# Ledger of designs, part 71: peptides against a protein of PDB entry 4U39

Target 1, 302 residues: chain A of PDB entry 4U39
Amino acid sequence: SIKVIGVGGGGNNAVNRMIENEVQGVEYIAVNTDAQALNLSKAEVKMQIGAKLTRGLGAGANPEVGKKAAEESKEQIEEALKGADMVFVTAGMGGGTGTGAAPVIAQIAKDLGALTVGVVTRPFTFEGRKRQLQAAGGISAMKEAVDTLIVIPNDRILEIVDKNTPMLEAFREADNVLRQGVQGISDLIATPGLINLDFADVKTIMSNKGSALMGIGIATGENRAAEAAKKAISSPLLEAAIDGAQGVLMNITGGTNLSLYEVQEAADIVASASDQDVNMIFGSVINENLKDEIVVTVIATG

## One batch from the design tools (peptide; made by RFdiffusion4, then SolubleMPNN)

Design b2_p15_2_s2 (from b2_p15_2, 8 letters changed)
Fold by OpenDDE base, seed 4:
Structure b2_p15_2_s2 (fold): chain B 302 residues (1-302), chain A 15 residues (1-15)
Amino acid sequence: as target 1 above (302 residues)
Amino acid sequence: MKQTLLAFYSGKGRP
């Protein structure tokens, strides 16, 4: 089974976005120290952590409170994650709950023997230096607690949105990128395509890899596969080129009209941009909601 | 036009 656990406000917003976009084949868990915020979750499983510590009033933007809240609720987290083959831990780093609790939750998932993937954001620069410093500490702790950590630099989202995009919409886009990071991997296992991967293939690429980068490309039209692949490998979300990566996981998602030729064309572009000795695996997914669009997601590890 | 990643999530595709 695949579980997605959203931790704190940003993680829960991402989980809500996943549910709204009908990401299939995963169980959703919302975790928060704020009981009022947790009530707004669309997840079937809602877990308040640190009820004694916080009284449901949240972590006060303090990562140490988030950490202690997860430690207080360890047994409850263990029971919720039990029997998962794969666990996605998603959070916005820089806050209290997400920054402090996500590494603890990830370690619990890993200790249970699940393939543990972190998908987290760095705060926008406009959120201030304190959030950036707290995020750096949380990301460091997360890297030790997961098999693979995908870090999304929120400031790079500003390169792909309009300059007049309201701050609230920039956060919604961050939630959307978190969704794409989870879905781009989970769909390879849970959703049929032209080329399916098994869990063992994904586990081989993602186990004990540490930090990973994600690129996303989207295109329509006659050359949509090639354009989507080129956009993915040149994505602003990639803090480095995929050249030099030890492993590449590629998802080619299209509508019911996705051809095997388009899948091969996209895969060849990503392979040509990667090292010759790279362990590349690719899968294809059919998503009826994409109609004429192709989405290429690239996860570079190592 | 830079297709914003935002356009993908506009739930207009549900009937």
Scores: peptide ipSAE 0.000, ipTM 0.382, DockQ to the pose 0.029; fails the geometry check
Fold by OpenDDE base, seed 2:
Structure b2_p15_2_s2 (fold): chain B 302 residues (1-302), chain A 15 residues (1-15)
Amino acid sequence: as target 1 above (302 residues)
Amino acid sequence: MKQTLLAFYSGKGRP
C-alpha cells in the first residue's frame, strides 16, 4: 500500500489538494498539532499529535514542539503507517509542526521498512529568515530520515507564476507542486499507462538516494512531448541541472491520445540531458482529464 | 506564453 502523510499546515494543504484532484491508489493521513486545522483536512485518517504537549493549540512555530509532539504520538504514528510499502511524507518546512514532526514521522516509516519519500517545500524568502533557518534544520533532519527527499524551493515557483500572482495563489501553487511530486511518483505505480512501472523499479531508483530535485514541464500541440520534456529538464524548480544525478524518475502523463512515439520522444530528451551512467526509469500515465496536454515530471536523485 | 503551473492546476481536469 501507498500512504501519503501530510504533516502540519502545509502538508495538510497539499493532502487536501491531492484529494481534490482525485490522486488515486493512495491512502491519506493528515497529521497536525493544531486540532482546529486538522478538522479542516479532507483526509480519511486524521491524527492529532502531541495532544498532551500542545493541547491541540499547535506548535507555536517551534520545530522542537513539533518534534516532541511526534515523539509523544509515536505509537499512533506506527499503527497508522503499519503495512505501508511506500510512505510519502509531505510538509511545508519552516513552521513548527511540519519542520519538527515530519522527520520523526519519516523515521518511523523507514523503521517500519517502507520506502520513505519526503516531499517538502522550502519557505519563500519573504516568509523571513527565521523560517528559512528552521526549514534548513528540518530539511537536514528529513534527509537522514528518508530514502529520498524531494525539496521544492518555493522561491522558484515565483519564476513560473505571473509577477502579479497574489501571495495566496503562490502558496496554492506550492501545494500543487507538492501534489505533483507525490502524484508524479504514485501514478507510476497505481495508475495504468502506456508504460507501467512496478514498485520494485521505483524502489530501486529511490532507496537511499538522499536529496532529489523535481522538474515539471507542460505543453500542447504537435511537439508537445518534446516541449514538455524540455521544460521539465529546464524547470526553475531544478536548482541544479539533471546532469550529475545518479537516478532519474520520469513520468509522462497525457490524455487518451498520448502515443508511444510521444512517450519515447520525451524519454529520449530527458535521457540525453542526463549522464550516460544514470539509472533512468520512466513510466507513462493516461489521464482522461488531460485533453491535448502532456505533463512531464522529472525527479533527479543523488 | 509561459504556461504557469497555476494555469494547469486551475483546470478542473487533473484527476
Scores: peptide ipSAE 0.000, ipTM 0.380, DockQ to the pose 0.033; fails the geometry check
Fold by OpenDDE base, seed 5:
Structure b2_p15_2_s2 (fold): chain B 302 residues (1-302), chain A 15 residues (1-15)
Amino acid sequence: as target 1 above (302 residues)
Amino acid sequence: MKQTLLAFYSGKGRP
């Protein structure tokens, strides 16, 4: 089974976005120290952590409170994650709950023997230096607690949105990028396509790989596969080129009109941009909602 | 064209 655990406000917003976009084949868990915020979750499983410590009033933007809240609720987290083959831990780093609790939750998942993937954001620079420093500490702790950590630099989202994009929409985009990081992997396992991967394939690429980068490309039209692939490997979300990655996981998602030729063309572009000795796996997913669009997601590990 | 990922999900396919 695949479980997605959203931790704190940003993680819960990402989980809500996943549910709203009907991401299939996963169980959703929302975790928060704020009981009021947790009530707004669309997740089937809602877990208030640190009820004694916080009384449901949240972590006060303190990562140490988030950490202690997860430690207080360890047994509940263990029970909720039990039997998962794969666990996605999603959070916005820089806050109290997400920054502090996500590493603890990730370690619990890993200790249970699940393939544990962190999908987290760095805060925008405009959120202030305190959040950036807190996020750096949380990311460091996450890296030790997961098999693979995908870090999304929110400032790079500003490169893909219009400069007039309201701050609220920039946060929604961050939630959407978190969704894409989870869905880009989970769909390879859970959603039928032209080329299906199994969990063992994904595990081979993601197990004990440490930091990972994600690129996303979307295109339409006659050359949509090639354009989407080129956009993915040159994505602003990639803090480095995919050249030199030890592993590459590629998802090629299209509508019912996705051809095998388009899948091959996209895969060849990503392979050509990767090292010759890279362990590359790719899958194809059919999503009827995409119509004429192709979405290429690339995850570079190592 | 900066394709916003938001535009993708705000799209016409909501019934």
Scores: peptide ipSAE 0.000, ipTM 0.373, DockQ to the pose 0.029; fails the geometry check
Fold by OpenDDE base, seed 1:
Order: C-alpha cells, then sequence, then structure tokens
Structure b2_p15_2_s2 (fold): chain B 302 residues (1-302), chain A 15 residues (1-15)
C-alpha cells in the first residue's frame, strides 16, 4: 500500500490538492498540531499530534514543538503507517509542525520498513530569513530520515508563474508542484500505462539515495513528447542539471492517444541529458483527463 | 554536488 502524509499547513494543503485532482491508489493522512486547520483537511484519516503539548493550538511556528508533538504521538503514527510499502511525507518547510514533525514521521515510516520519500518545499524568500533557517534545519533532518528527499525551491515557482500572480496563487502553485511530485511517482506504481513499473523497480532507484530534484514538462501538439521531455530536463525546479545523477526516475503521462514512439522519444531525450552510468528507469502512465497533453516528470537522485 | 534528477524506469519494458 502507498500512504501520503501531509504534515502541517503546507503538507495538508498539498494533500487537499492531491485529493481534488483524484490521485488514485494512495491513502491520505493529514497530520497537524492545529485542530482547526486539521478539520479543513479533505483526507480520510486526520491525526492531531501533540494534543497534550499544544492543546490543538498549533506549534507557534516552532519546529521543536512540531518535533515533540510527533514524538508524543509516535504510537498513533506507527499504527497509521503499519503495513505501508511506500510512504510519502509532504510538508512546507519553515513552519513549526511541518518542519519539526515531518522528519519524525519519516523516521517512523522508515523504521517500519516502508520506502520513505519526502516531498517538501523550501519557503519563498518573502516568507523571511527565520523560515528559511528553520527550513534548512528541517531539510537536514529529513535527509537522515528518508530514502529519498525531493526538495522544491518555491522561489523557482515564481519563474514559471505570471509576475502579477497573487501570493495566494503562488502558494497554490507550490501545493500543485508537491502534488505533481507525489503523483509522478505514485502513478508509476498504481496507474497502468504502456510501460509499467513495479514497486521493486521504484525501490531500487529511490532506496537510500538522499536528496533529489524534480523537473516537470508539459506539452501538446505533434512534438509534445520531445517538448515535454526538454521542458522537464530544463525545468526551473531543477537547481542543477540532471547531469551527474546516480539515478533517474522518469514518468511519461499522456492520454489514451499516447504512443510507444512518444514514450521512447521522451525517454531518449532524458537519457541523452543524463550521465552514461546513470541508473535510469522510466514508466508510462495513461491518464484519460490529459487528452492531448503529455506530462513528463523527472526525479533526479545522487 | 550537483543534485541530479531520478528518472523512473518501468522495469517490465527492458528487454
Amino acid sequence: as target 1 above (302 residues)
Amino acid sequence: MKQTLLAFYSGKGRP
């Protein structure tokens, strides 16, 4: 089974976006120290952590409170994660609950023997230096607690949105990028395509790999596969080129008209941009909602 | 260290 855990406000918003986009084959768990915020979650499983510590009033933007809240609720987290083969831990780093609790939850998942993948954001520069410093500490703790940590730099989202985009929409786009990171992996396992991956393939690429980057490309038209692949490998979300990756995981998602030729063309482009010694695996997914669109997700580790 | 992207390989497609 695949479980997605949204931790704190940003993680819960990302989980809500995943549910709204009907990401299939996963169980959703919302975790928060704020009981009022947790009630707004669309997740089937809602877990208040640190009820004794926080009284449901949240972590006060303090990561140490978030950490202690997860430690207080360890047994509840263990029971919620029991029997998971794969666990996604999603959070906005820089806050109290997400920054402090996500590493603890990830460690619990890993200790249970699940393939544990973090999908987290760095705060926008406008959120201030305090959030950036807290996020750096949380990301460091996540690296130790996960098999793979995908870090999304929110400031790079500003390069792909209109300059007039309201702050609230920039946060919604961050939630959408978190969704794309989780879905780009979960669909390879849970959603049939032209080329299916098994869980063992994904585990081989993602186990004990540490930090990862994510690139996304979307295109339509005659050359859509090639264009989507080129956009993915040149994505602003990539803080570095895919050149030098030890492993590459690629999802090629299209509608019912996705051809094997398009899958091969996209895979060849990503392979040509990768090191010769890279362990590259690719899957294809059919999503009937995409119609004429191709979405290429690339996740680079190492 | 250049952080590099992991591409997903569908295992059943290897010849």
Scores: peptide ipSAE 0.005, ipTM 0.387, DockQ to the pose 0.124; fails the geometry check

Design b2_p15_2_s3 (from b2_p15_2, 9 letters changed)
Fold by OpenDDE base, seed 1:
Structure b2_p15_2_s3 (fold): chain B 302 residues (1-302), chain A 15 residues (1-15)
Amino acid sequence: as target 1 above (302 residues)
Amino acid sequence: MKKTLLYFYSGVGRP
């Protein structure tokens, strides 16, 4: 089974976005120290952590409170994660709950033997230096607690949105990028395909790889597959080129008109941009909602 | 929604 656990406000917003976009084949868990915020979650499983410590009033933007809250609720977290083959831990780093609790939750998942993937954001520069410093500490702790950590730099989202985009929409786009990171991997496992990537192939690419980068490309038209692939490998979300990655995971998602030729063309572009000795796995997904769009997600590990 | 996944593994060497 695949579980997605959203931790704190940002993680829970991402989980809500995943549910709204009908990401299938995964179980959703919302975790928060704020009981009022947790009630707004669309997740089936809602877990308040640190009820004794925080009284449901949140972590006060203190990562140490978030950490202690997860430690207080360890047994409940273990029970909720038990039997998962894969666990996605998603959070907005820089806050109290997400920054402090996500590493603890990730470690619990890893100790249970699940393939543990972090998908987290760095705060926008406008959120201030304190949040960036807290996020750096939380990201460091996440690296030790996960098999793979995808870090999304929110400031790079500003390069892919309109300059007039309201701050609230920039956060919504961060939630969407978190969704794309989780969905790009989960669709590869949860949807039975013509060619099964078995969970073992994904595990080989993602197990004990540490930091990962994600690129996303979207295109339409006659050359949409090639354009989407080129956009993915040159994505502003990639803080480095995919050349030199030890592993690459590629998802090609299209509508019912997605051709085998388009899949091959996109895969060849990503392979050509990767190291010759790279372990590359790629999958294609049919999503009827995409119509004429192709979405390419690339995750570079190692 | 029928999601049809086509996976292509371009495995360099499976051992």
Scores: peptide ipSAE 0.011, ipTM 0.414, DockQ to the pose 0.449
Fold by OpenDDE base, seed 4:
Formats: sequence, structure tokens, C-alpha cells
Structure b2_p15_2_s3 (fold): chain B 302 residues (1-302), chain A 15 residues (1-15)
Amino acid sequence: as target 1 above (302 residues)
Amino acid sequence: MKKTLLYFYSGVGRP
């Protein structure tokens, strides 16, 4: 089974976005120290952590409170994660709960033998230096606790949205990028497509790889496959080129009109941008909601 | 080091 755990406010918003976009084949768990915020989750499983420590009033933007809250609730987290083959831990780093609890939850998942993937955001620069410093500490702790860590720099989202984009919409886009990171991997396993990957293939690419980079490309029209692939390999979310990665995981998602030719064209573009010795695996997924769109997700590991 | 400015199209239409 695949489990997605949203940790704290940002993680819970990402999980809500995943549910709203009908991401299939995964179990959703919302985790928070704030009981009121947790009640707004759409997840089937809702877990309040650190009930004794916080009394449901949240972590007060303190990562040490988030950490201790997860430690207090360790047995409950273990029970919720039991029997998962794969666990996604999603959080907005820089806050209290997400920053402190996500590494603890990730370690619990890994200790249970699940393939543990972190998909987290760095805060926007406008959230201030304190949040950036807290996020850096949380990201370091996540890197030790996961098999693969995808870090999304929120400032790169500002390169893709209009300058007049309201702050609330910038956060919604961060939630959407977190969704795309989880869905881009989970769909390869859980959603039948033109080319399916097994869990063992994904496990081979993602086990004990540490930091990973993610690129996403979306396109429509006659050259949509090539355009989506080119957008993915050059993505602003890629802090470095995919050239020199030891492993590449590629998802090519389209509507019911996705052709094998388009899949091959997209795969060839990503392969040509990768090292010759790269272990590249690719899957193709059919998502009826995309209609005429193609989405290419590239995850570079190593 | 060519900084390729890539634009994410957030255009995955809301259903």
C-alpha cells in the first residue's frame, strides 16, 4: 500500500489538494498539532500529535515542539503507517509542526521498512530569515530520515506565476507542486498506463538516494509531448541540470488520446538530456482529467 | 552555466 502523510499546515493543504484532484491508489493521513486546522482536512485518517504537549493549540512555529509532538505520538504514527510499502511525507518546512514532526514521521516509516519519500517545500523568502533557518534544519533532518528527499524551493514558484499573484495563490501553487511530486511517483505504481512500472523498479531508483531534484513540464497541442519533456528537464524547480544524475524517474501522463509515439518522444528527450550511464526508468499514465494536456514529471536522484 | 529560465505552466485545468 501507498500512504501519503501531510504534516502540519502546508502538508495538510497539499493532501487536501491531492484529494481534490482525485489522486488514486493512495491512503491519505493528515497529521497536525493544531486540532482546529486538522478538522479542516479532507483526509480519511486524521491524527492529532502531541495532544499532551500542545493541547491541540499547535506548535507555536517552534520545530522543537513539532518534534516532541511526533515523539509523544510515536506509537500512533507506527500504527497508522503499519503495512505501508511506500510512504510519502509531505510538509511545508519552516513552520513548527511540519519542520519538527516530518523527520520523526519519516524515520518511523523507514524503520517500519517502507520506501520513504519526503516531498517538502522551502519557505518563500518573504516568509523571513527565521523560517528559512528553521527549514534548513528540518530539511537536514529529513535527508537523514528518508530514502529520497524532494525539496521544492517556493521562490522558484514565483518565477512561474505573475508578479501580481496574491500570496494565497502562491501558497496554492506550492500545494499543487507538492501534489505533482507525489502524484508523479504514486501514479507510476498505482495507476495503469501505457507503460507500467512495478514497485521494485521504483524502489531500486529511490532507495537510499538522499536528495532528489524534480522537474515538471506541461503542454498542449501537436508537439505537446516534446514541449512537456523540454519543460520538465529545464524546469525552474531543478536546482541543477539532470545531467550527472545517477538515476532518473520519468512519468509521462496524458489523457485517453496519449499515444505511444508521444511517450517515446518525451522519453527520448529526457534520455538525451541525461548521462549515458544513468539508470532511467519511465512510466506512462492515463489521466482522463488532463484531456489534451501532457504532464511530464522528472525526478533526478544521485 | 546557462540558467535556463523554465516557466511552469500551472495550466493543469481544474476539473
Scores: peptide ipSAE 0.000, ipTM 0.332, DockQ to the pose 0.026; fails the geometry check
Fold by OpenDDE base, seed 2:
Structure b2_p15_2_s3 (fold): chain B 302 residues (1-302), chain A 15 residues (1-15)
Amino acid sequence: as target 1 above (302 residues)
Amino acid sequence: MKKTLLYFYSGVGRP
């Protein structure tokens, strides 16, 4: 069983985006301290945390309130996560609930024996220094609480979108990148394909690896596979090159016209950009909603 | 049933 738990406003927005994009084979859980925001979740399971502490009024952008809210609701979180083989914890870092509660929830998942993957964002620089400092503390706490932590630097999203992109669309793109990080992994496990990764392969790459980097590449046309792979390994979302990574997880998603040659070409490009001793696993996913587009997601661990 | 084709290459076999 794969569970995706969205924590706080940013995590819940990401979960909503995943549900809207029909990410299959996962159970969605929305967690918030704000009861009104939680009601807007599309997740099947909705959990209000810290009901006594916050009275459903949210964490007031205080990570310590978010932490205490998750601690108050520990038993409910344990019950909701029980029996999961894998847990994705997604949050926007820098806020109250996401920053404080996500590490606690991740630790609960890990203590239950689930492969625990954090997929979180750093706030945009324009969100201010306080959010950046809170995010840094939350990311540090997440790193200790997860098997793998994918950190998405939101400022790097501004390098992949048009300069005229409205701020609201930049946040939607951050939610979409969170979606891609979760889906890029979950599809490899939950979506039946020509060659399935066993969960043990994913577990080998992701268990106790600490921080991970994610690159995304999208392309169309005759050389779309190669172009998508090149864009993924050079993605602005990568805070460093994938050279020296101990593990690489690659997802190649295309339409019904995705060829084995295109999959191999993309895999060879990513392998060539990786360390010689890298443990690389890759999957190919058919998404019928993709026409001529190929999406390559690369997650570098270690 | 959306047919997802997953291809895996375990990097073990570089000749």
Scores: peptide ipSAE 0.000, ipTM 0.415, DockQ to the pose 0.474; fails the geometry check
Fold by OpenDDE base, seed 3:
Parts: sequence; C-alpha cells; structure tokens
Structure b2_p15_2_s3 (fold): chain B 302 residues (1-302), chain A 15 residues (1-15)
Amino acid sequence: as target 1 above (302 residues)
Amino acid sequence: MKKTLLYFYSGVGRP
C-alpha cells in the first residue's frame, strides 16, 4: 500500500490538493499539532500529534515543538503507517509542525521498512530569514530520515508564474508542485498506463539515494510530447542539470489519445539529456482528466 | 458513502 502523510499546514494543504485532483491508489493521512487546522483536512485519516504538549493549539512556528509532538505521538504514527510499502512524507519546511515532525515521521516510516520519500518545499525568500534557517535544519534532518528527498525551491515557482501573481496563489502553486511530485511517482505504481512500473523498479531507483530534484513540463499541440520533455529537463525547479544524476525516474502522463510514439519521443529526449550510465526508468500513465495535455515529470536522484 | 472520520484520539480508553 502507498500512504501519503501531510505534516503541518503546508503538508495538509498539499494533501487537500491531491484529494481534489483525485490522485488514486493512495491512502491520505493528515498530521497536525493544530486541531482546528486539522479539522479542515479532506484526508480520511486525521491525526493530532502532541495533544499533551500543545493542547491542539499548534507548534507556535517552533520546530522543536513539532519534533516533540511527533515523539509524544510515536506509537500512533507507527500504527497509522504500519503495513505501508511506500510512504510519502510531504511538508512545507520553515514552520513549526512540518519542519519538526516530518523528519520524525519519516524515520518511523523507514524503521517500519517502507520506502520513504520526502516531498518538501523550501519557503519563499519573502517568508523571511527565520523560516529559511528553520527550513535548512528540517531539510537536513529529512535527508537523514528518508530514502529519497525531493526538495522544491519555492522561489523557483516565482519564475514560472506571472509577476502579478498574488501571494496566496504562489502558495497554491507550491501545494500543486508538491502534488505533482507525489502523483508523478504514485501514478507509476497505482495508475494503469501504456508502460507500467512495478514497485520493485521504483524501489531500486529511490532506495537510499538522498537528495533528488524534480522537473515538470506541460505542453499541448502536435509536438506536445517533445515540448513537455524539453520543459521538464530545463525546468526552473531543477537547480542542476540532470546529466549528473545517477538515477532518473520519468513519468509521461497524457489523456486517452497518448500514443506510444509520443511516449518514446519524450523518453528519448530525457535519455539524451542524461548520462549514458544513468539508471533510467520511465512509466506512462493515462489520466482521463488530461485532454490535449501531456505532463512529463522527471525526478533526478543521486 | 459517508466518509467515516477515523479520529485516532490518543488516550480514549481501550474498551
């Protein structure tokens, strides 16, 4: 089974976005120290952590409170994650609950023997220096606790949105990129496509790889496959070129009109941009909600 | 189908 655990405000917003986009084949868990915020979650499983410590009033933007809250609730987290083959831990780094609790939850998932993937955001520069410093500590702790850590630099999202984009929409786009990171992997396992991957293939690419980067490309029209692939490998979300990666996981998602030719064309572009010795796996997913769009997701590991 | 909200409450007694 695949479990997605959203930790704190940002993680819970991302989980809500996943549920709204009908991401299939995963169980959703919302975790928070704020009981009021947790009640707004769309997740089937809702877990309040650190009830004694926080009294449901949240972590006060303190990562140490988030950490202690997860430690207080360890047995409950273990029971909620038990029997998962794969666990996605999603959070916005820089806050109290997400930054402090996500590494503890990730370690619990890993200790249970699940393939543990972190999908987290770095805060926007405008959120201030304190959040950036807290995020750096949380990301370091996540890197030690997961098999693979995908880090989304929120400032790079500002390169792909309009300059007049309201701050609230920039946060929604960060939640959407978190969704795309989880869905780009989970769909390869849980959603039928033209080329399905097994869990063992994904496990081989993602086990004990440390930090990973994600690129996303979306295109429409006659050359949509090639354009989406080119956008993915040149994505602003990629802080480095994919040519240095030891492993590449690629998802090619399209509507019911997605052809094997388009899949091959996209795969060839990503392969040509990668090292010759790279361990590349790719899957193709059919999403009926996509009309003329192709979405290429590239995850570079190692 | 009514989504059964499974609240894992820490500390409500085992039967």
Scores: peptide ipSAE 0.008, ipTM 0.402, DockQ to the pose 0.017

Design b2_p15_3_s1 (from b2_p15_3, 5 letters changed)
Fold by OpenDDE base, seed 1:
Structure b2_p15_3_s1 (fold): chain B 302 residues (1-302), chain A 15 residues (1-15)
Amino acid sequence: as target 1 above (302 residues)
Amino acid sequence: SFVRVYKDGKLVAEY
């Protein structure tokens, strides 16, 4: 089974976005120290942690409170994650609960033997230096606790949205990018396509790889596969070129009109941009909600 | 309690 655990406000917003977009084949868990925020979660399973420590009022932007809240809740988190083959831990780094609790939860998942993938954001620069410093500490702790950590630099989201985009919409886009990171991987396992991957294939690319980067490309029209692939490998979300990656996981998602030729064309473009010695795997997904669009997601590991 | 678990909007466990 695949479980997605959203940790803190940002992680739970991402989980809500996943549920709203009908990401299939995964179980959702929401974790928070803020009981009011947790009540807004759409997840089937909701866990309030740190109830004694926080009185349900949240971690007060203190990562140590989030950490302690998860540590005191270890047995219950372990029970909630038990039997998962794969666990996604999603959070917005820089806050109290997400930054502190996500590494603890990730370690619990890893200790259970699940393939543990972190999908987290760095805060926007406008959120302030304190959040950036807290996020750096949380990301460091996550790297030790996961098999793969996808880090999304929120400032790069500003390069893919309109310049007049309101701040609230920028956060909404961050939630969407977190959704795309989880879905781009989970669909390869859970959703049939033209080229299916098994869990073992994904595990070979993602097991004990440390940090990862994600690129996304979307296109329509006659050359949509090639355009989507080119956009993915040149995505602003990629802080570095994919040619230095030791592993590449690629998802080519299209509608019912997705052709095998388009899948191969997209894969060839990504392979040509990658190192010759890269361990690359790719899968295709059919999403009936996609009309004429192709979505290419690239995860670069190592 | 340290943990409250909700399922389908209902409290199912408290620890």
Scores: peptide ipSAE 0.347, ipTM 0.909, DockQ to the pose 0.014
Fold by OpenDDE base, seed 5:
Structure b2_p15_3_s1 (fold): chain B 302 residues (1-302), chain A 15 residues (1-15)
Amino acid sequence: as target 1 above (302 residues)
Amino acid sequence: SFVRVYKDGKLVAEY
């Protein structure tokens, strides 16, 4: 089974976005120290952690409170994660609960033997230096606790949205990018396509790989596969070129009209941009909601 | 309690 755990406000917003976009084949768990925020979660399972420590009022933007809340709740988190083959831990780094609790939850998942993938955001620069410093500490702790950590640099989202995009919409786009990171991997296992991967294939690419980068490309039209692949490998979300990656996981998602030729064309473009010795695996997914669009997601590891 | 668990909007466990 695949479990997605949203941790704190940002993680729970991302989980809500996943549920709203009908990401299939996963179980959703919302974790928070703030009981009021947790009540707004759409997840089937909701866990209020640190109830004695916080009295349900949240972590007060203190990562140490988030950490302690998760540590005090370890046994219950273990119970909620039991039987998962794969665990996604999603959070917005820089806050109290997400930054502090996400590494603890990730370690619990890893200790249970699940393939543990972090999908987290770095805060926007405009959120201030304190959030950036807290995020750096949380990301460092996440790296030690996961098999793979996908870090989304929120400032790079500003390069893919209109300059007049309101701040609230920029946060919604960050939630959407978190969704894309989880879905881009989970669909390879849970959703049939033209080329299917098993969990063992994904595990080979993602086990003990440390930091990862994600690129996304979307296109329509006659050359949509090639265009989507080119956009993915040149994505602003990639803080480094994919040619330095030791592993590449690629998802080619299209509508019911996705052809095997288009899948191969996209894969060839990503392979040509990758190192000769890269371990690249790719899968295809059929999503009826995409109609004429192709979405290429690239996860570069190592 | 340290943890409250909710399922389908209902409290199912307190620890």
Scores: peptide ipSAE 0.492, ipTM 0.934, DockQ to the pose 0.014
Fold by OpenDDE base, seed 2:
Structure b2_p15_3_s1 (fold): chain B 302 residues (1-302), chain A 15 residues (1-15)
Amino acid sequence: as target 1 above (302 residues)
Amino acid sequence: SFVRVYKDGKLVAEY
């Protein structure tokens, strides 16, 4: 089974976005120290942690409160994650609960023997230096606790959205990028496509790889596959080129009109941009909600 | 209790 656990406000917003976008084949768990925020989760399973410590008022901006809340709740988190083959831990780094609790939850998942993937954001620069510093500490702790950590730099989202995009929409886009990171992997396992991957394939690429980068490309038209692939490998979300990555996981998602030729064309472009010694795997997914669009997601590991 | 577990909006466990 695949479990997605959203931790804190940002993680739970991402989980809500996943549910709203009908991401299939995964179980959702929402974790928070804030009981009111947790009540707004669409997840089937909701866990309030640190109830004695926080009285349900949240961790504030203190990662140590988030950490302690998760540590005190270890047994219950273990029970909720038990039997998962794969666990996604999603959070917005820089806050109290997400930053502190996500590494603890990730370690619990890893200790249970699940393939543990972190999908987290760095805060926007405008959220202030304190959040950025707290996020750096949380990311460091996540790196030790996961098999693969996908880090999304929120500032790079500003490069892919319109300059006039309201701040609230920039946060919504961050939630959407978190969704795309989880869905781009989970669909390869859970959703049939033209080229299916199994869990073992994904595990080979993602097990004990440390930090990863994600690129996304979307295109339409006759050259949509090539354009989407080119956009993915040149994505502003990639803090570095995919050249030099030890592993590449690629998802080519299209509508019912997605062809094997388009899949191969996209894969060839990503392969050509990757190191010759890279372990690359790719799958394709059919999403009927995609009309004429192709979405290429690239995850570079190592 | 350190943890409250909700399922389908209902409290199902408290630890």
Scores: peptide ipSAE 0.266, ipTM 0.858, DockQ to the pose 0.014
Fold by OpenDDE base, seed 3:
Structure b2_p15_3_s1 (fold): chain B 302 residues (1-302), chain A 15 residues (1-15)
Amino acid sequence: as target 1 above (302 residues)
Amino acid sequence: SFVRVYKDGKLVAEY
């Protein structure tokens, strides 16, 4: 089974976005120290941690409170994660609960023998230097606790949105990028397409790989496959070129009109931009909610 | 510390 665990405010918002987009074949868990925020989660399973420590009022932007809350709740987190083959841990880094608890939860998942993938955001520069420093510490702890850590640099999201985009919409886009990172992987296993991957294929690419980068491309029209692939490999979310990656995981998602030719065209573009010795795997997913759009997701590891 | 687990909006466990 695949479990997605959202940790703290940002992680829970991302989980809500996944549920709203009908991401299939995954179980959702929401974890928070804030009881009011947790009540707004759409997840089937909700866990309030650190109830004695925080009195349900949240971690007060202190990562040490988030960490202690998760450590005190270890046995219950283990029970909630038990039987998962794969665990996604999603959080917004820089806050109290997400930054402190996500590494602890990730380590618990890994110790249970699950393939553990972190999908986290760096805070925007406008959130201030304190949040950036806290996020750096949380990301460092996540790297040690996961098999693969996908880090989304929120400042790069500002390059793909309009300059007049309200701050609230920028956060919503960050939640959507977290959704795309989880869905881009989970759909390869859980959702049939033209080319299916199994869990063993994904495990081979993602096991003990450390840091990863994600690129996303979306296009429509006659050349949509080629355009989506080109956008994915040149995505602002890729802080480095994919030609240095040791492994590449590619998802090509389209509607019911997605052709095998389009899948091959997109795969060839990504392969041509990658190192010749790269271990590349790709899958195709059919999403009936995509009309004329193709979405290409690339995850570069190593 | 106390952990509260909810499933389908119902409290199912308290530790």
Scores: peptide ipSAE 0.309, ipTM 0.893, DockQ to the pose 0.014

